# Designs tried in a protein design run: peptides against a protein of PDB entry 1EBD. Part 12

Target 1, 138 residues: chain A of PDB entry 1EBD
Amino acid sequence: KASYEGKVAAEAIAGHPSAVDYVAIPAVVFSDPECASVGYFEQQAKDEGIDVIAAKFPFAANGRALALNDTDGFLKLVVRKEDGVIIGAQIIGPNASDMIAELGLAIEAGMTAEDIALTIHAHPTLGEIAMEAAEVAL

## One batch from the design tools (peptide; made by RFdiffusion4, then SolubleMPNN)

Design b2_p25_5_s4
Fold by OpenDDE base, seed 3:
Structure b2_p25_5_s4 (fold): chain B 138 residues (1-138), chain A 25 residues (1-25)
Amino acid sequence: as target 1 above (138 residues)
Amino acid sequence: AAAAAAAAFAKGLALAAENAAKAAA
Protein backbone atom coordinates (compact mmCIF):
# COMPACT_ATOMS: atom_id res chain seq x y z
CA LYS B 1 0.00 0.00 0.00
CA ALA B 2 2.62 2.56 1.03
CA SER B 3 4.84 1.86 -1.99
CA TYR B 4 1.84 2.10 -4.33
CA GLU B 5 0.82 5.45 -2.84
CA GLY B 6 4.41 6.64 -3.25
CA LYS B 7 4.34 5.75 -6.95
CA VAL B 8 1.07 7.67 -7.45
CA ALA B 9 2.58 10.69 -5.70
CA ALA B 10 5.68 10.53 -7.92
CA GLU B 11 3.53 10.40 -11.05
CA ALA B 12 1.49 13.40 -9.86
CA ILE B 13 4.67 15.42 -9.24
CA ALA B 14 5.82 14.55 -12.76
CA GLY B 15 2.54 15.93 -14.17
CA HIS B 16 1.00 12.54 -15.00
CA PRO B 17 -2.56 12.10 -13.71
CA SER B 18 -2.90 9.04 -11.50
CA ALA B 19 -5.43 7.79 -8.95
CA VAL B 20 -4.98 5.43 -6.02
CA ASP B 21 -6.98 2.24 -6.55
CA TYR B 22 -6.91 -0.20 -3.63
CA VAL B 23 -8.90 -2.98 -5.35
CA ALA B 24 -5.81 -5.11 -6.09
CA ILE B 25 -3.88 -4.41 -2.86
CA PRO B 26 -3.19 -7.77 -1.19
CA ALA B 27 -3.55 -8.51 2.52
CA VAL B 28 -1.54 -11.37 4.03
CA VAL B 29 -1.30 -13.02 7.45
CA PHE B 30 1.63 -15.43 7.87
CA SER B 31 -0.23 -17.81 10.16
CA ASP B 32 -0.58 -21.59 9.94
CA PRO B 33 -2.41 -21.93 7.66
CA GLU B 34 -1.43 -18.72 5.85
CA CYS B 35 -4.24 -16.31 4.93
CA ALA B 36 -4.25 -14.05 1.88
CA SER B 37 -6.88 -11.85 0.24
CA VAL B 38 -7.16 -9.41 -2.64
CA GLY B 39 -10.20 -7.47 -3.86
CA TYR B 40 -13.73 -8.19 -2.65
CA PHE B 41 -14.87 -10.67 -0.10
CA GLU B 42 -18.15 -12.32 -1.09
CA GLN B 43 -20.16 -10.47 1.57
CA GLN B 44 -18.61 -7.09 0.66
CA ALA B 45 -19.72 -7.57 -2.94
CA LYS B 46 -23.25 -8.54 -1.83
CA ASP B 47 -23.47 -5.51 0.49
CA GLU B 48 -22.70 -3.29 -2.53
CA GLY B 49 -25.40 -5.00 -4.60
CA ILE B 50 -23.01 -6.96 -6.85
CA ASP B 51 -24.34 -10.35 -7.92
CA VAL B 52 -21.43 -12.79 -7.52
CA ILE B 53 -20.41 -16.41 -7.79
CA ALA B 54 -18.22 -17.65 -4.92
CA ALA B 55 -16.14 -20.45 -6.46
CA LYS B 56 -14.32 -22.53 -3.84
CA PHE B 57 -11.76 -25.33 -4.31
CA PRO B 58 -10.09 -27.24 -1.44
CA PHE B 59 -6.38 -27.97 -1.09
CA ALA B 60 -7.44 -31.51 -0.09
CA ALA B 61 -8.18 -32.06 -3.80
CA ASN B 62 -4.87 -30.54 -5.04
CA GLY B 63 -2.19 -33.04 -6.13
CA ARG B 64 0.78 -31.03 -4.86
CA ALA B 65 -0.88 -30.33 -1.50
CA LEU B 66 -1.49 -34.08 -1.10
CA ALA B 67 2.14 -34.85 -1.99
CA LEU B 68 3.29 -32.31 0.62
CA ASN B 69 0.83 -33.65 3.23
CA ASP B 70 -0.42 -30.05 3.67
CA THR B 71 -4.07 -30.02 2.61
CA ASP B 72 -5.80 -27.71 5.11
CA GLY B 73 -7.69 -24.85 3.49
CA PHE B 74 -9.05 -23.62 0.18
CA LEU B 75 -8.98 -21.01 -2.54
CA LYS B 76 -12.09 -18.89 -3.19
CA LEU B 77 -12.72 -16.71 -6.23
CA VAL B 78 -15.34 -13.96 -6.12
CA VAL B 79 -16.64 -13.61 -9.68
CA ARG B 80 -19.11 -11.00 -10.94
CA LYS B 81 -21.99 -12.89 -12.59
CA GLU B 82 -22.74 -10.19 -15.18
CA ASP B 83 -19.46 -10.58 -17.08
CA GLY B 84 -17.43 -13.31 -15.36
CA VAL B 85 -14.78 -10.83 -14.17
CA ILE B 86 -12.79 -11.79 -11.07
CA ILE B 87 -13.29 -9.07 -8.44
CA GLY B 88 -11.83 -10.84 -5.39
CA ALA B 89 -9.90 -13.85 -4.15
CA GLN B 90 -9.09 -15.46 -0.80
CA ILE B 91 -6.58 -18.22 -0.05
CA ILE B 92 -6.30 -20.08 3.24
CA GLY B 93 -3.58 -22.71 3.00
CA PRO B 94 -0.03 -23.55 1.92
CA ASN B 95 1.88 -20.84 0.03
CA ALA B 96 -1.13 -18.45 0.17
CA SER B 97 1.17 -15.42 0.67
CA ASP B 98 2.90 -16.00 -2.70
CA MET B 99 -0.02 -17.46 -4.65
CA ILE B 100 -2.19 -14.35 -4.09
CA ALA B 101 0.02 -12.43 -6.55
CA GLU B 102 -1.37 -14.26 -9.60
CA LEU B 103 -4.90 -13.37 -8.54
CA GLY B 104 -3.95 -9.75 -7.81
CA LEU B 105 -2.62 -9.56 -11.37
CA ALA B 106 -5.82 -11.09 -12.74
CA ILE B 107 -8.03 -8.58 -10.86
CA GLU B 108 -5.86 -5.60 -11.85
CA ALA B 109 -5.99 -6.67 -15.51
CA GLY B 110 -9.77 -7.21 -15.45
CA MET B 111 -9.50 -10.92 -16.28
CA THR B 112 -12.38 -13.39 -16.19
CA ALA B 113 -12.63 -16.79 -14.54
CA GLU B 114 -12.46 -18.21 -18.07
CA ASP B 115 -9.07 -16.54 -18.63
CA ILE B 116 -7.64 -18.30 -15.57
CA ALA B 117 -9.34 -21.62 -16.40
CA LEU B 118 -7.74 -21.55 -19.86
CA THR B 119 -4.27 -20.72 -18.47
CA ILE B 120 -2.26 -23.93 -18.19
CA HIS B 121 -0.66 -24.32 -14.77
CA ALA B 122 2.20 -26.76 -14.22
CA HIS B 123 1.19 -30.16 -12.81
CA PRO B 124 1.41 -30.94 -10.00
CA THR B 125 1.65 -27.51 -8.31
CA LEU B 126 -0.14 -25.61 -5.55
CA GLY B 127 -0.81 -22.82 -8.06
CA GLU B 128 -2.93 -25.23 -10.09
CA ILE B 129 -5.68 -24.65 -7.50
CA ALA B 130 -6.38 -21.22 -9.05
CA MET B 131 -7.23 -22.91 -12.34
CA GLU B 132 -9.41 -25.47 -10.54
CA ALA B 133 -11.36 -22.75 -8.70
CA ALA B 134 -11.80 -20.83 -11.96
CA GLU B 135 -13.30 -23.94 -13.56
CA VAL B 136 -15.81 -24.14 -10.69
CA ALA B 137 -16.92 -20.57 -11.53
CA LEU B 138 -17.76 -21.47 -15.18
CA ALA A 1 -9.37 -24.89 11.19
CA ALA A 2 -9.49 -23.18 7.78
CA ALA A 3 -13.08 -21.95 8.18
CA ALA A 4 -12.32 -20.33 11.55
CA ALA A 5 -9.15 -18.74 10.16
CA ALA A 6 -11.06 -17.34 7.18
CA ALA A 7 -13.78 -15.85 9.42
CA ALA A 8 -11.22 -14.19 11.70
CA PHE A 9 -9.30 -12.84 8.71
CA ALA A 10 -12.40 -11.36 7.08
CA LYS A 11 -13.54 -9.80 10.37
CA GLY A 12 -10.14 -8.16 10.84
CA LEU A 13 -10.22 -6.62 7.38
CA ALA A 14 -13.79 -5.38 7.88
CA LEU A 15 -12.77 -3.71 11.15
CA ALA A 16 -9.80 -2.04 9.46
CA ALA A 17 -12.09 -0.66 6.74
CA GLU A 18 -14.53 0.66 9.35
CA ASN A 19 -11.72 2.42 11.22
CA ALA A 20 -10.45 3.98 7.99
CA ALA A 21 -13.96 5.28 7.19
CA LYS A 22 -14.25 6.86 10.64
CA ALA A 23 -10.87 8.56 10.25
CA ALA A 24 -11.92 10.01 6.87
CA ALA A 25 -15.17 11.53 8.26
Scores: peptide ipSAE 0.092, ipTM 0.635, DockQ to the pose 0.027
Fold by OpenDDE base, seed 4:
Structure b2_p25_5_s4 (fold): chain B 138 residues (1-138), chain A 25 residues (1-25)
Amino acid sequence: as target 1 above (138 residues)
Amino acid sequence: AAAAAAAAFAKGLALAAENAAKAAA
């Protein structure tokens, strides 16, 4: 966040109009399990009157997580029902701090759950959990 | 205990947002 704000400020000073947009700024806690979030939490969306699907997939059902014996947690996608656009994501589990970047990109790009579901992820990987959660949202 | 971790994480972010709002007031 601080680095992003600094970049925005630098761009503004350089004569490029820029504003701080917090929509896809990730938050990470390097605990065990790791916690990561980007965009809306489900309750935040609901509080703002956004009708959402909260699609959750557990690491216990992810092949790579099983192989690593690191299956605590889940990925949750917050998907706007109106158009299927991903507006938030939370990951509690292995490699959450890195995996959140894919979903940050998806949110910034205005991608839908279908876009992620149709993106082939390597097998077996932790990253497949994003695809699996997206499929739940369909 | 992932559910508890998630709840704590969300609560932490809510607190941070509240503190930021207070600082901006």
Scores: peptide ipSAE 0.090, ipTM 0.629, DockQ to the pose 0.028
Fold by OpenDDE base, seed 2:
Structure b2_p25_5_s4 (fold): chain B 138 residues (1-138), chain A 25 residues (1-25)
Amino acid sequence: as target 1 above (138 residues)
Amino acid sequence: AAAAAAAAFAKGLALAAENAAKAAA
């Protein structure tokens, strides 16, 4: 957040119009397991009257996580029911701090759960969990 | 305890946002 705001400020000082979009700014805690979030939490969406699907997939069902013997946690997608657009994501588990970037990109671009579900992810990878969670949302 | 970690994480973010809003007002 601070780095992004600093960049926007620098661009403004340089005379470039820029806007801050807080929806796609990730929050990360480098704990064990790592925690990462971008966009809406499920309850935040509900509090704003947005009808959402909370699609959750556990690392215990991910092939790479099993191979790494690191299966604690899950990925959650917050998907707007009206149009299938991803509006938030949370990851608690291995590599959450890096994996959140894909979902930040998806939210910023206005992608749907279907877009991610139809994107081929390498096998076996931790990143497949995003695809699996997207399939749950369909 | 991933569920507990998730709840603590969400609560922490909410608290931080509240504190930031109070400081900015």
Scores: peptide ipSAE 0.083, ipTM 0.619, DockQ to the pose 0.028
Fold by OpenDDE base, seed 1:
Structure b2_p25_5_s4 (fold): chain B 138 residues (1-138), chain A 25 residues (1-25)
Amino acid sequence: as target 1 above (138 residues)
Amino acid sequence: AAAAAAAAFAKGLALAAENAAKAAA
């Protein structure tokens, strides 16, 4: 967020009109395990009257996480039922701080759970968990 | 809804810590 605001300010100073647009800004806590979020939490969506699917997949079922002996946590996708669009994602677990970027991109681009489910992820990787969670949402 | 988000993270951390404790036992 601060970096984004700094970029907008720098662009404005450079004579390029710009405004701060707080869409799909990731939040990360560098704890152990790491925590990351982008877009809506499930309850936030529900509070706004959005009918959502909360698709959760555990790192305990991820091949790379098992290989690393680091299986605490999960990935959750918040998917709007009306059109299957991903509107939020939360990750608690290994490499959450980096993995959230894929989902931030997906949300910003208006991608669906199907789009992620059909995206081939290398095996075995932690990133496969996004694909697995997307499949749960289908 | 920042408070709700923070609570969600806290819950996740608590769950992870619990699981880690179980695995260590």
Scores: peptide ipSAE 0.039, ipTM 0.550, DockQ to the pose 0.015

Design b2_p25_6_s2
Fold by OpenDDE base, seed 1:
Structure b2_p25_6_s2 (fold): chain B 138 residues (1-138), chain A 25 residues (1-25)
Amino acid sequence: as target 1 above (138 residues)
Amino acid sequence: DAERAARLAARRAANRERMRELARK
């Protein structure tokens, strides 16, 4: 947030049309395991009357997490049922602080669960969990 | 399963065509 607002201010000072317009702000807690979130939580979407699918995939089923012996937690996608658009994501687990950026990009771009499910991730990686959770949402 | 497979196939076809359009520019 603050760094992005600083960039928009610099662009405005430079005489370029720029606005602070964002759909998703990442939140990170550098705990063990790490916690990251972007966009809606499942309950927040429900409280606003949005019909959602909460697609959850555990790190215990991720090949890289198994190889690292770091399998605590999960990725959750919050997907709007009407159109399959991703409106939120939560990660608890290894590298959650960095992995949330892919999902922030997906939300800002208005991507669907199908768009992530069809994105090739390197094997074996922690990042494959985003693809696996997207497949659960389909 | 069959409906999901058909939806994925349609999305893959659309994405491939869009990527070909982008690659021509």
Scores: peptide ipSAE 0.022, ipTM 0.525, DockQ to the pose 0.036
Fold by OpenDDE base, seed 3:
Structure b2_p25_6_s2 (fold): chain B 138 residues (1-138), chain A 25 residues (1-25)
Amino acid sequence: as target 1 above (138 residues)
Amino acid sequence: DAERAARLAARRAANRERMRELARK
């Protein structure tokens, strides 16, 4: 957030047209395991009256996490049921701080769970867990 | 906000149709 707003301000000072037009702001906690979040939590969406699917996939079922012996945690997608649009994501586990960027891009672009499920992820990677969680939401 | 949402919705609809066509090949 602050770095993005700082970039927009620098572009405006330089005489370039710029706008702050973000939907999702990532939050990261560099604990062990790492925690990352972007967009809605499941309960926040429910409190606003949004009907959601919470799709969860564990790192214990991810081939790369098994090979690294680092299988604690999960990825959760918060998907709007009306149209399948991703409105939030949470990751607890290995590389969560970097992996949240894919999901931030998906939310900002207005992508669906189907858009992630139909995207080929490299095998074996931690990133495949986003595809697996998207398939659960279909 | 509303103009951006409409542009993203139209792009998403076109992308889904393209992806479904590719997945059937």
Scores: peptide ipSAE 0.025, ipTM 0.561, DockQ to the pose 0.095
Fold by OpenDDE base, seed 4:
Structure b2_p25_6_s2 (fold): chain B 138 residues (1-138), chain A 25 residues (1-25)
Amino acid sequence: as target 1 above (138 residues)
Amino acid sequence: DAERAARLAARRAANRERMRELARK
């Protein structure tokens, strides 16, 4: 957020047309396991009256996480039921701090769970968990 | 195919607009 707003401000000062137009702001906690979030939490969406699917997939079922012996946590997608649009994501687990960027992009681009499920992820990777969670949301 | 790609692009554009509308509520 602050870095992006700083770029927009610098461009405006330089006389370039620029606007802050973000939908989702990532938050990361570099704990063990790492925690990352972008967009809505399931309860926040419900409190705003958005009907959602919370699709959860555990790292214990991810082939790369198993191979690394680092299987704590999960990925959760918060998907709007009306149209399958991803409105939030949470990751607790290995590489959550970097993996959240894919889901931030998906939210900003207005992607659906189907868009992620139909994206080929490299095998074996931790990132495949996003595809698996998206398949749960279908 | 190109037709599928165009349909997906149109859907994503509409979904981005809806998401921005939600973020303003």
Scores: peptide ipSAE 0.028, ipTM 0.578, DockQ to the pose 0.083
Fold by OpenDDE base, seed 2:
Structure b2_p25_6_s2 (fold): chain B 138 residues (1-138), chain A 25 residues (1-25)
Amino acid sequence: as target 1 above (138 residues)
Amino acid sequence: DAERAARLAARRAANRERMRELARK
């Protein structure tokens, strides 16, 4: 947020067309396990009358997490049922702070669970959890 | 969504066929 707003302000001062236009702001806690969130929580979407699928995939089912002996937590996608657009994500687990960036990009670009499910992730990686959670949302 | 699941399944099938063809060369 602040770094992006600073760039937009610098570009505006320089006379370049620039605007602060973002849908989602990532929040990260560097705990053990790490916690990250972007966009809607499932309950927030429901409280706003959005019909959602909450797709959850555990780190304990991921080959990289098993190989690292760090299997605590999960990834949750919040997907709008009408069109399958990703409107939120929450991650508790190893590397959640970096993994949230893919999902932030997906939300800002208006991507669907299908777009992630049809993206090739490297094997074995923690990033495959996003693909697996997207497959659950289909 | 059943249609999305079908597209994913079709892509997985095509990828498996391609990998089998590559393994035969």
Scores: peptide ipSAE 0.019, ipTM 0.511, DockQ to the pose 0.031; fails the geometry check

Design b2_p25_6_s3
Fold by OpenDDE base, seed 3:
Structure b2_p25_6_s3 (fold): chain B 138 residues (1-138), chain A 25 residues (1-25)
Amino acid sequence: as target 1 above (138 residues)
Amino acid sequence: SAARAAARAARRAANRARMKELAKR
């Protein structure tokens, strides 16, 4: 947040057209396992009266995580039921700090779970877990 | 903004139509 707002301020001072317009800001904890989040948690969406699907897929079912012997945790998508739009994501597990960027892009672009499920991910990768969690939301 | 929300909705509709057509191949 602060670094992005600082960039917008610097661009405005330099005479460039810039605006603070974001939907989601990533939060990362570099623990073992790593934790990452972007957009709504499931409970936050429910507390605001948003009807959601919480689609969860475990790293224990991911082929790359198995090959690395690092299978702790999961990916969770928070999907609005009305239109299938992704409004939040949480990752606990290997490479969560980098993998959250795909989901941040999806939320900021206003993509659906179907848009991720129909995106080909390389096999075997940790990133396939986003596709698998999106398929659970369909 | 409302303009950005409308642009996201239009991009999503176009992308979804394209991806559904590609997934039939």
Scores: peptide ipSAE 0.026, ipTM 0.562, DockQ to the pose 0.106
Fold by OpenDDE base, seed 2:
Structure b2_p25_6_s3 (fold): chain B 138 residues (1-138), chain A 25 residues (1-25)
Amino acid sequence: as target 1 above (138 residues)
Amino acid sequence: SAARAAARAARRAANRARMKELAKR
């Protein structure tokens, strides 16, 4: 957030047309395990009257997480039921800080759970958890 | 903006159609 807003401010000071136009801002806590979030939490969407699917997939079911001996946590997708659009994601687990970028891109692009589920992820990777959580949301 | 939302919807439709076609090959 701050780095992006700083870039927009610098462009505006330079006399260039610039605006902060984003749908989602990632938030990261560099703990062990890492925590990352982008877009809506499930409860925030419900409080706004958005009908959602919350799809959850655990790191303990991922081949790369098993190979790393780091299987704590999960990925959660928050998917709008009306059109399958991803509106939020939360990750607790290894590399959550980097894994959130795919889901931030998906939200900004207005992608659906089906778009992620139909994207081939390399095997074995932690990134496959995003695909698996997207399949749970279908 | 409404224009950005419409552009995202158009990209989703195109991407989904392409992905479904590629998955059949």
Scores: peptide ipSAE 0.029, ipTM 0.589, DockQ to the pose 0.103
Fold by OpenDDE base, seed 5:
Structure b2_p25_6_s3 (fold): chain B 138 residues (1-138), chain A 25 residues (1-25)
Amino acid sequence: as target 1 above (138 residues)
Amino acid sequence: SAARAAARAARRAANRARMKELAKR
C-alpha cells in the first residue's frame, strides 16, 4: 500500500496522470510461520453477504514443504461461488510473504480457481499449494 | 473502478478460453 501510493504520488508530482486503483492490498506478518493475506477473509465475505467457498490445502501435503521439513500451516482460497472468482487468499507457512504475490495478481486480474488449477506450477515447489487449493475449490 | 473491472472480466474470459485450450494439448 504505502510504497505503491508513494509511486503514484511521485508520478503526479512529476506532472504525469496517475491514480491509485487496486482491488487487493497484501498484508504480511514476518512471524514463524509467516502469515500473509490478500483480499477477503472468509468471514468478511460472509458478513458482506457473498456466498463463498473456502478451499484449504495444508503444507503437510506439499512435496517441497516436506523436502524442506517445513510443513506447518496452510493456504486458503476464498472463492465466490457464483462465478468461481478468487476474492481472497490467506497463507500461513513457509514463504507465505512471497507466495501471496501470485494470489494478489490473480485477484487483481479477476481470475478464478480454475485459472490457477490450469496454470502449470513448477514441481516440486511451495507454489504448487496454490494449484492444489484451487483444485479443492472446483 | 467499474471500467477496470469490465476490462478485467474481458481479459479473464479470453485467458480462460486460452487456458482450457492449452490444457487439452
Scores: peptide ipSAE 0.041, ipTM 0.612, DockQ to the pose 0.129
Fold by OpenDDE base, seed 4:
Structure b2_p25_6_s3 (fold): chain B 138 residues (1-138), chain A 25 residues (1-25)
Amino acid sequence: as target 1 above (138 residues)
Amino acid sequence: SAARAAARAARRAANRARMKELAKR
């Protein structure tokens, strides 16, 4: 399922006709910490021969996570090296279930890591971690 | 850069076209 969904995502972003209505279907586990994923995992992209950057940023470096005393986990962006397009994301940490929606939108829209890095996020928010991870991918 | 801005505009246009096609199905 996930590898097929990720492949269809990358092909649809590349302007190929997709037979699937959704490019990126989110998966969420409401554990403590929460786990969320959309699009490719890093290993899935590598197994398909996609050259990727795995940009990781920890919640321990996020100002809102520090203020909440909930700093476990990280955000990971899976970015295609050729064009900087985001093809997957994983979040383990606070509010992962809701924060994955921004990254799902970014993947569906064919956005790059630069598009997120150049988007002003409110301070302090957990959502800033997406911007920080995007900057790591530049 | 201007080239990156043009590439973003192209992706946004392609995505809008795709979404309009899906909404007809």
Scores: peptide ipSAE 0.030, ipTM 0.533, DockQ to the pose 0.081

Design b2_p25_7_s1
Fold by OpenDDE base, seed 5:
Order: structure tokens, then C-alpha cells, then sequence
Structure b2_p25_7_s1 (fold): chain B 138 residues (1-138), chain A 25 residues (1-25)
């Protein structure tokens, strides 16, 4: 957030028309395990009257997490049920701080769970957990 | 805007999903 706002401000000062234009701001806590979130939590969506699917996949079922002996936590997708659009994501587990970026991109682009499920992720990687959670939402 | 780009992308993905469905039929 702050770094992007700084770039927009620098561009405006340089005489280039620029604006802060984003929907999904990531939040990260560098704990052990790491925590990351972007977009809606499941309860926030429900409180706004959005019918959602909460698709969850555990790191204990991820091949790379097993190989790293770091299997605590999960990834959760919050998917709008009407059209399958991803509106939020939460990660608790290994590399959550970096992995949230894919999901931030997906939300900003208006991607669906199907879009992620049909995207080939490298095997074995922690990133495959996003694909696995997306498959749960189908 | 991000909102306008997102709306356009949602429309394009809906069309792609329909095409996949048609190809599977």
C-alpha cells in the first residue's frame, strides 16, 4: 500500500496523471506461522448480504509443505456463489506473506475460482494450495 | 479504473466459461 501510494504521488509530482486505483489491499502479519489476508473475510461478506462459498485447503495436504516439514495452517478462498468470482482470501502457513500476491491479483482482475483451478501451478509447490482451494469451490 | 477493467474481465471470463461448456457438450 504505502509503496504504491508513494509511486503514484511521485508520478503526479512529475506531471503525469496518476491515481491510486485498487480494490484489494493485502494485510500481512509476519508471525510463525505467517498470516495474510486480502479482500473479504467470509463473515464480512455474509454481513453485507453476499452469498459466498468458503473453500479451505490445509497445508498438511500440500506436497511441498510436507517436504518442508511445515504443514501448519490453511488457505481459504471466499468465492461469490452467484458467479464464482473470488472476493477474498486468507492464508495461515508457510510463505503466506508472498503467496497472498497471487490472490490479490486474482481479486483485482475479477477472476473466478475456475480461473485459478484451471491455471497450472508448478509441482510440488506451496502455490498449488491456491489451485486446490479453488477446486474445492467448484 | 480497476472497477472498469474488472467488469470487462468478468465479462470475458463468462464468455470463456460458456465456450468451455460448449466445447464439452
Amino acid sequence: as target 1 above (138 residues)
Amino acid sequence: SVAARRAAAEGARAAAAAAREAAAA
Scores: peptide ipSAE 0.111, ipTM 0.620, DockQ to the pose 0.025
Fold by OpenDDE base, seed 3:
Structure b2_p25_7_s1 (fold): chain B 138 residues (1-138), chain A 25 residues (1-25)
Amino acid sequence: as target 1 above (138 residues)
Amino acid sequence: SVAARRAAAEGARAAAAAAREAAAA
């Protein structure tokens, strides 16, 4: 957040048209397991009257997590039912702090669960869990 | 398009914000 706001401010001071509204600000806790979030939590969306699908996939079903013997936790996508647009994501598990960036990009770009489901992820990787959760939302 | 989906998402957030303001008035 702060570094991005600093960039936008610098561009404005330099006389460049800089009106970039960011939507998705990541929050990370470097615990074991790691916790990461971006965009809406499911309850926040419901409190705002947004009808959502909460698509959850466990690391216990991810091939790379199994191979690493690190299978605690899950990925959750918060998907708006009306149009399938991803509006939030939460990860508890291995490499959550880095993996949240893909989902932040997806939210900023206004991507759908289908867009992620149709994106080829390398096998076997922890990152495949984003694709698996997206498929659950379809 | 990605741009059209972004615009739709922004519109939905604006509508939600307006609804919260109306409820608080």
Scores: peptide ipSAE 0.030, ipTM 0.486, DockQ to the pose 0.029
Fold by OpenDDE base, seed 2:
Structure b2_p25_7_s1 (fold): chain B 138 residues (1-138), chain A 25 residues (1-25)
Amino acid sequence: as target 1 above (138 residues)
Amino acid sequence: SVAARRAAAEGARAAAAAAREAAAA
């Protein structure tokens, strides 16, 4: 957030057309395991009357996490039921701080769980868990 | 803008959802 707003301000001062035009602000805690979030939490969506699917996939079922012996946590997608649009994501686990960027991109672009499920992820990777969670949401 | 592209994408997804519902009726 602050870095992005600082860039927009610098561009405006330099006379370039720029605007604050974001929906998904990532939040990261560099704990062990790492925690990352972007967009809606499941309860926030429910409190606003949005009917959602909370699709969760554990790192314990991810081939790369198993190979690294680092299997704590999960990825959760918050998907709007009406149209399958991804409106939030939470990750607790290895490399969550970097993995959240893909899901931030998906939310900002208005992508669906199907778009992620149909995207080929390299095998075996930690990032493959996003595809697995998207398949759960279908 | 990013907002305009997002709105267009969401509109397309909503239209696709409505089409699937109509086809299932």
Scores: peptide ipSAE 0.036, ipTM 0.546, DockQ to the pose 0.023
Fold by OpenDDE base, seed 4:
Structure b2_p25_7_s1 (fold): chain B 138 residues (1-138), chain A 25 residues (1-25)
Amino acid sequence: as target 1 above (138 residues)
Amino acid sequence: SVAARRAAAEGARAAAAAAREAAAA
């Protein structure tokens, strides 16, 4: 947020058209396990009357997490049922602070769970959990 | 704007999904 707003301000001072038009701001807690979130939480979406699928996949089922012996937590996608658009994501687990960026990109770009599910993720990686959670949402 | 591109992307994805469904029927 702050870095992006600083860029917008610099561009405005330079006479370039720029606006703060992001849809989601990532939040990270550098705990063990790490916690990261972007966009809607499931309950926030429900409170706004958005019908959602909460697709959850555990790190205990991720091949890279198993190989690292670091299997605590999960990834959750919050998917709008009407059109399959990803409107939020939460990650508790290894590398959550970096992995949230893929899902932030997906939300900002208006991507669907299908878009993530059909994107090839490298094997074995922690990042495959995003694809697995997206498949759960289908 | 990013918002306009996002809206256009959502529309395009919806159209593509509908086309896939129609082709699978």
Scores: peptide ipSAE 0.115, ipTM 0.620, DockQ to the pose 0.025

Design b2_p25_8_s1
Fold by OpenDDE base, seed 4:
Structure b2_p25_8_s1 (fold): chain B 138 residues (1-138), chain A 25 residues (1-25)
Amino acid sequence: as target 1 above (138 residues)
Amino acid sequence: SSLAAENAALTGKIAAAAAAVRAAA
């Protein structure tokens, strides 16, 4: 709690959104494949001088996506290199509109890629792709 | 209004990414 509050305060001082302005506002396009985003895009982070890792994992390598015969697209995590904190995520693929909520929560909570990588995801699920992308970022 | 503008900008970026995926398929 105290560490989180300290980080939030430091980010607020740095010109990040106020306590009223959510750090992570999701956007969704209900297309085929579905598209969802929350937080920074990779290029936005770079344009602001944030050194980032863009960790991408394809649905073609996800066991549940294969079982559903719906393997188009990917999940991308945008991870700040300095501290491993997830600052953005994009999903193009099956169930992206719902899956973005986990990553929105992670960003709002100031979680790291390691936090997601070490979180047990049910097997086989589409949601495992978040864990797989987080492992790529390590 | 700021939220709506941000969401619109993000939606545009998502749409562009979706188009790139479809073009690569």
Scores: peptide ipSAE 0.025, ipTM 0.563, DockQ to the pose 0.019
Fold by OpenDDE base, seed 3:
Structure b2_p25_8_s1 (fold): chain B 138 residues (1-138), chain A 25 residues (1-25)
Amino acid sequence: as target 1 above (138 residues)
Amino acid sequence: SSLAAENAALTGKIAAAAAAVRAAA
């Protein structure tokens, strides 16, 4: 957190318009399955020279998704490798349009994959998939 | 250049990802 805030402050002082102002704006497609994204895509981060870990977890392994018989898709976290900070997330699957909000908050707050992995999610819920994907990134 | 254009590009990427998932299902 403090290191990230210092880097953002230094970049702001340097007068570089960081494309960062729009990173936390969610995009949603209300299809079947639903699709949602916030922050960087994996390839977008790579194109900007950011070393990332792409952590993916399938809904087919989520207890609530199994109980609902709605297991298509996955959650992907895009995690900056140097410090574990979450810089992007994509969800394709049940309730993606609502679940993206947690990850948008995490990105805005400069949270790490470890922060989400250590956050207790209610059981059984679709939201547990965020915790599971965060654990994959560790 | 505009927020609307950037958001449209992002939704296009999401739609492409969705199509890939549907094709793999």
Scores: peptide ipSAE 0.024, ipTM 0.551, DockQ to the pose 0.019
Fold by OpenDDE base, seed 2:
Structure b2_p25_8_s1 (fold): chain B 138 residues (1-138), chain A 25 residues (1-25)
Amino acid sequence: as target 1 above (138 residues)
Amino acid sequence: SSLAAENAALTGKIAAAAAAVRAAA
């Protein structure tokens, strides 16, 4: 957050067009399990009148999480129903603090659940859970 | 500030979700 705001401010001072968009700013809690979020929560989207699909996939069904014996939690994608665009993501589980970066990129780039579902993720990895959750949203 | 309030709200939502996961484990 602070680094992003600092970059936006620096770009504005340099005469470049820049805007602070807080939707793509990740929030992380380094707990056990780790927690991360970027963009809309499901209820926030609903409160703003956005019709969403909340696609959830558990770490208990992820091959890497099973191999690590660290299967608590889930990944949730918040997908705008009209066009399939990802507008939010939450991760509670192993490596959530790092895995949120992929989803932050996807949201900032305006990617769809289909874009992630069609992206090959290495096997077996924790990152596959993003692909699996995206497939649930289709 | 509005930003501080938004950050606090997001942190609270994350913490609540984490607590639910830990309770279900």
Scores: peptide ipSAE 0.021, ipTM 0.517, DockQ to the pose 0.020
Fold by OpenDDE base, seed 5:
Structure b2_p25_8_s1 (fold): chain B 138 residues (1-138), chain A 25 residues (1-25)
Amino acid sequence: as target 1 above (138 residues)
Amino acid sequence: SSLAAENAALTGKIAAAAAAVRAAA
């Protein structure tokens, strides 16, 4: 957040005004398990009249999480039904604070659940859970 | 600021969800 605001301000001062888009600004709680979010929550999208799919995949079904004996929680994608675009994501679980970055990128780029589902993730990794949740949304 | 309030609200939702997961574990 602060770094993003700083670079946007620097660009504006340099004569290149950039729109400040806060849609893909992550929020992180460094707890056990870690928690992270970016973009819309499911209910927030619904309150704004956006028809969404909430696709959830548990860490208990992730091979790397099992190998680490750290399987609490889940990843949730909030996907706009009209076009399949990812508009939000929440992670509760191992490495959530770092894993949210992929989903922040996806939201910022206007990617769909299909884009993530078709992206090959290394096996076995925690990151595969994003791919698995995206597949649930299809 | 409005942004700070929005971020605080979202953080609160995350923390509540985390607490629910921990309670169910």
Scores: peptide ipSAE 0.024, ipTM 0.558, DockQ to the pose 0.020

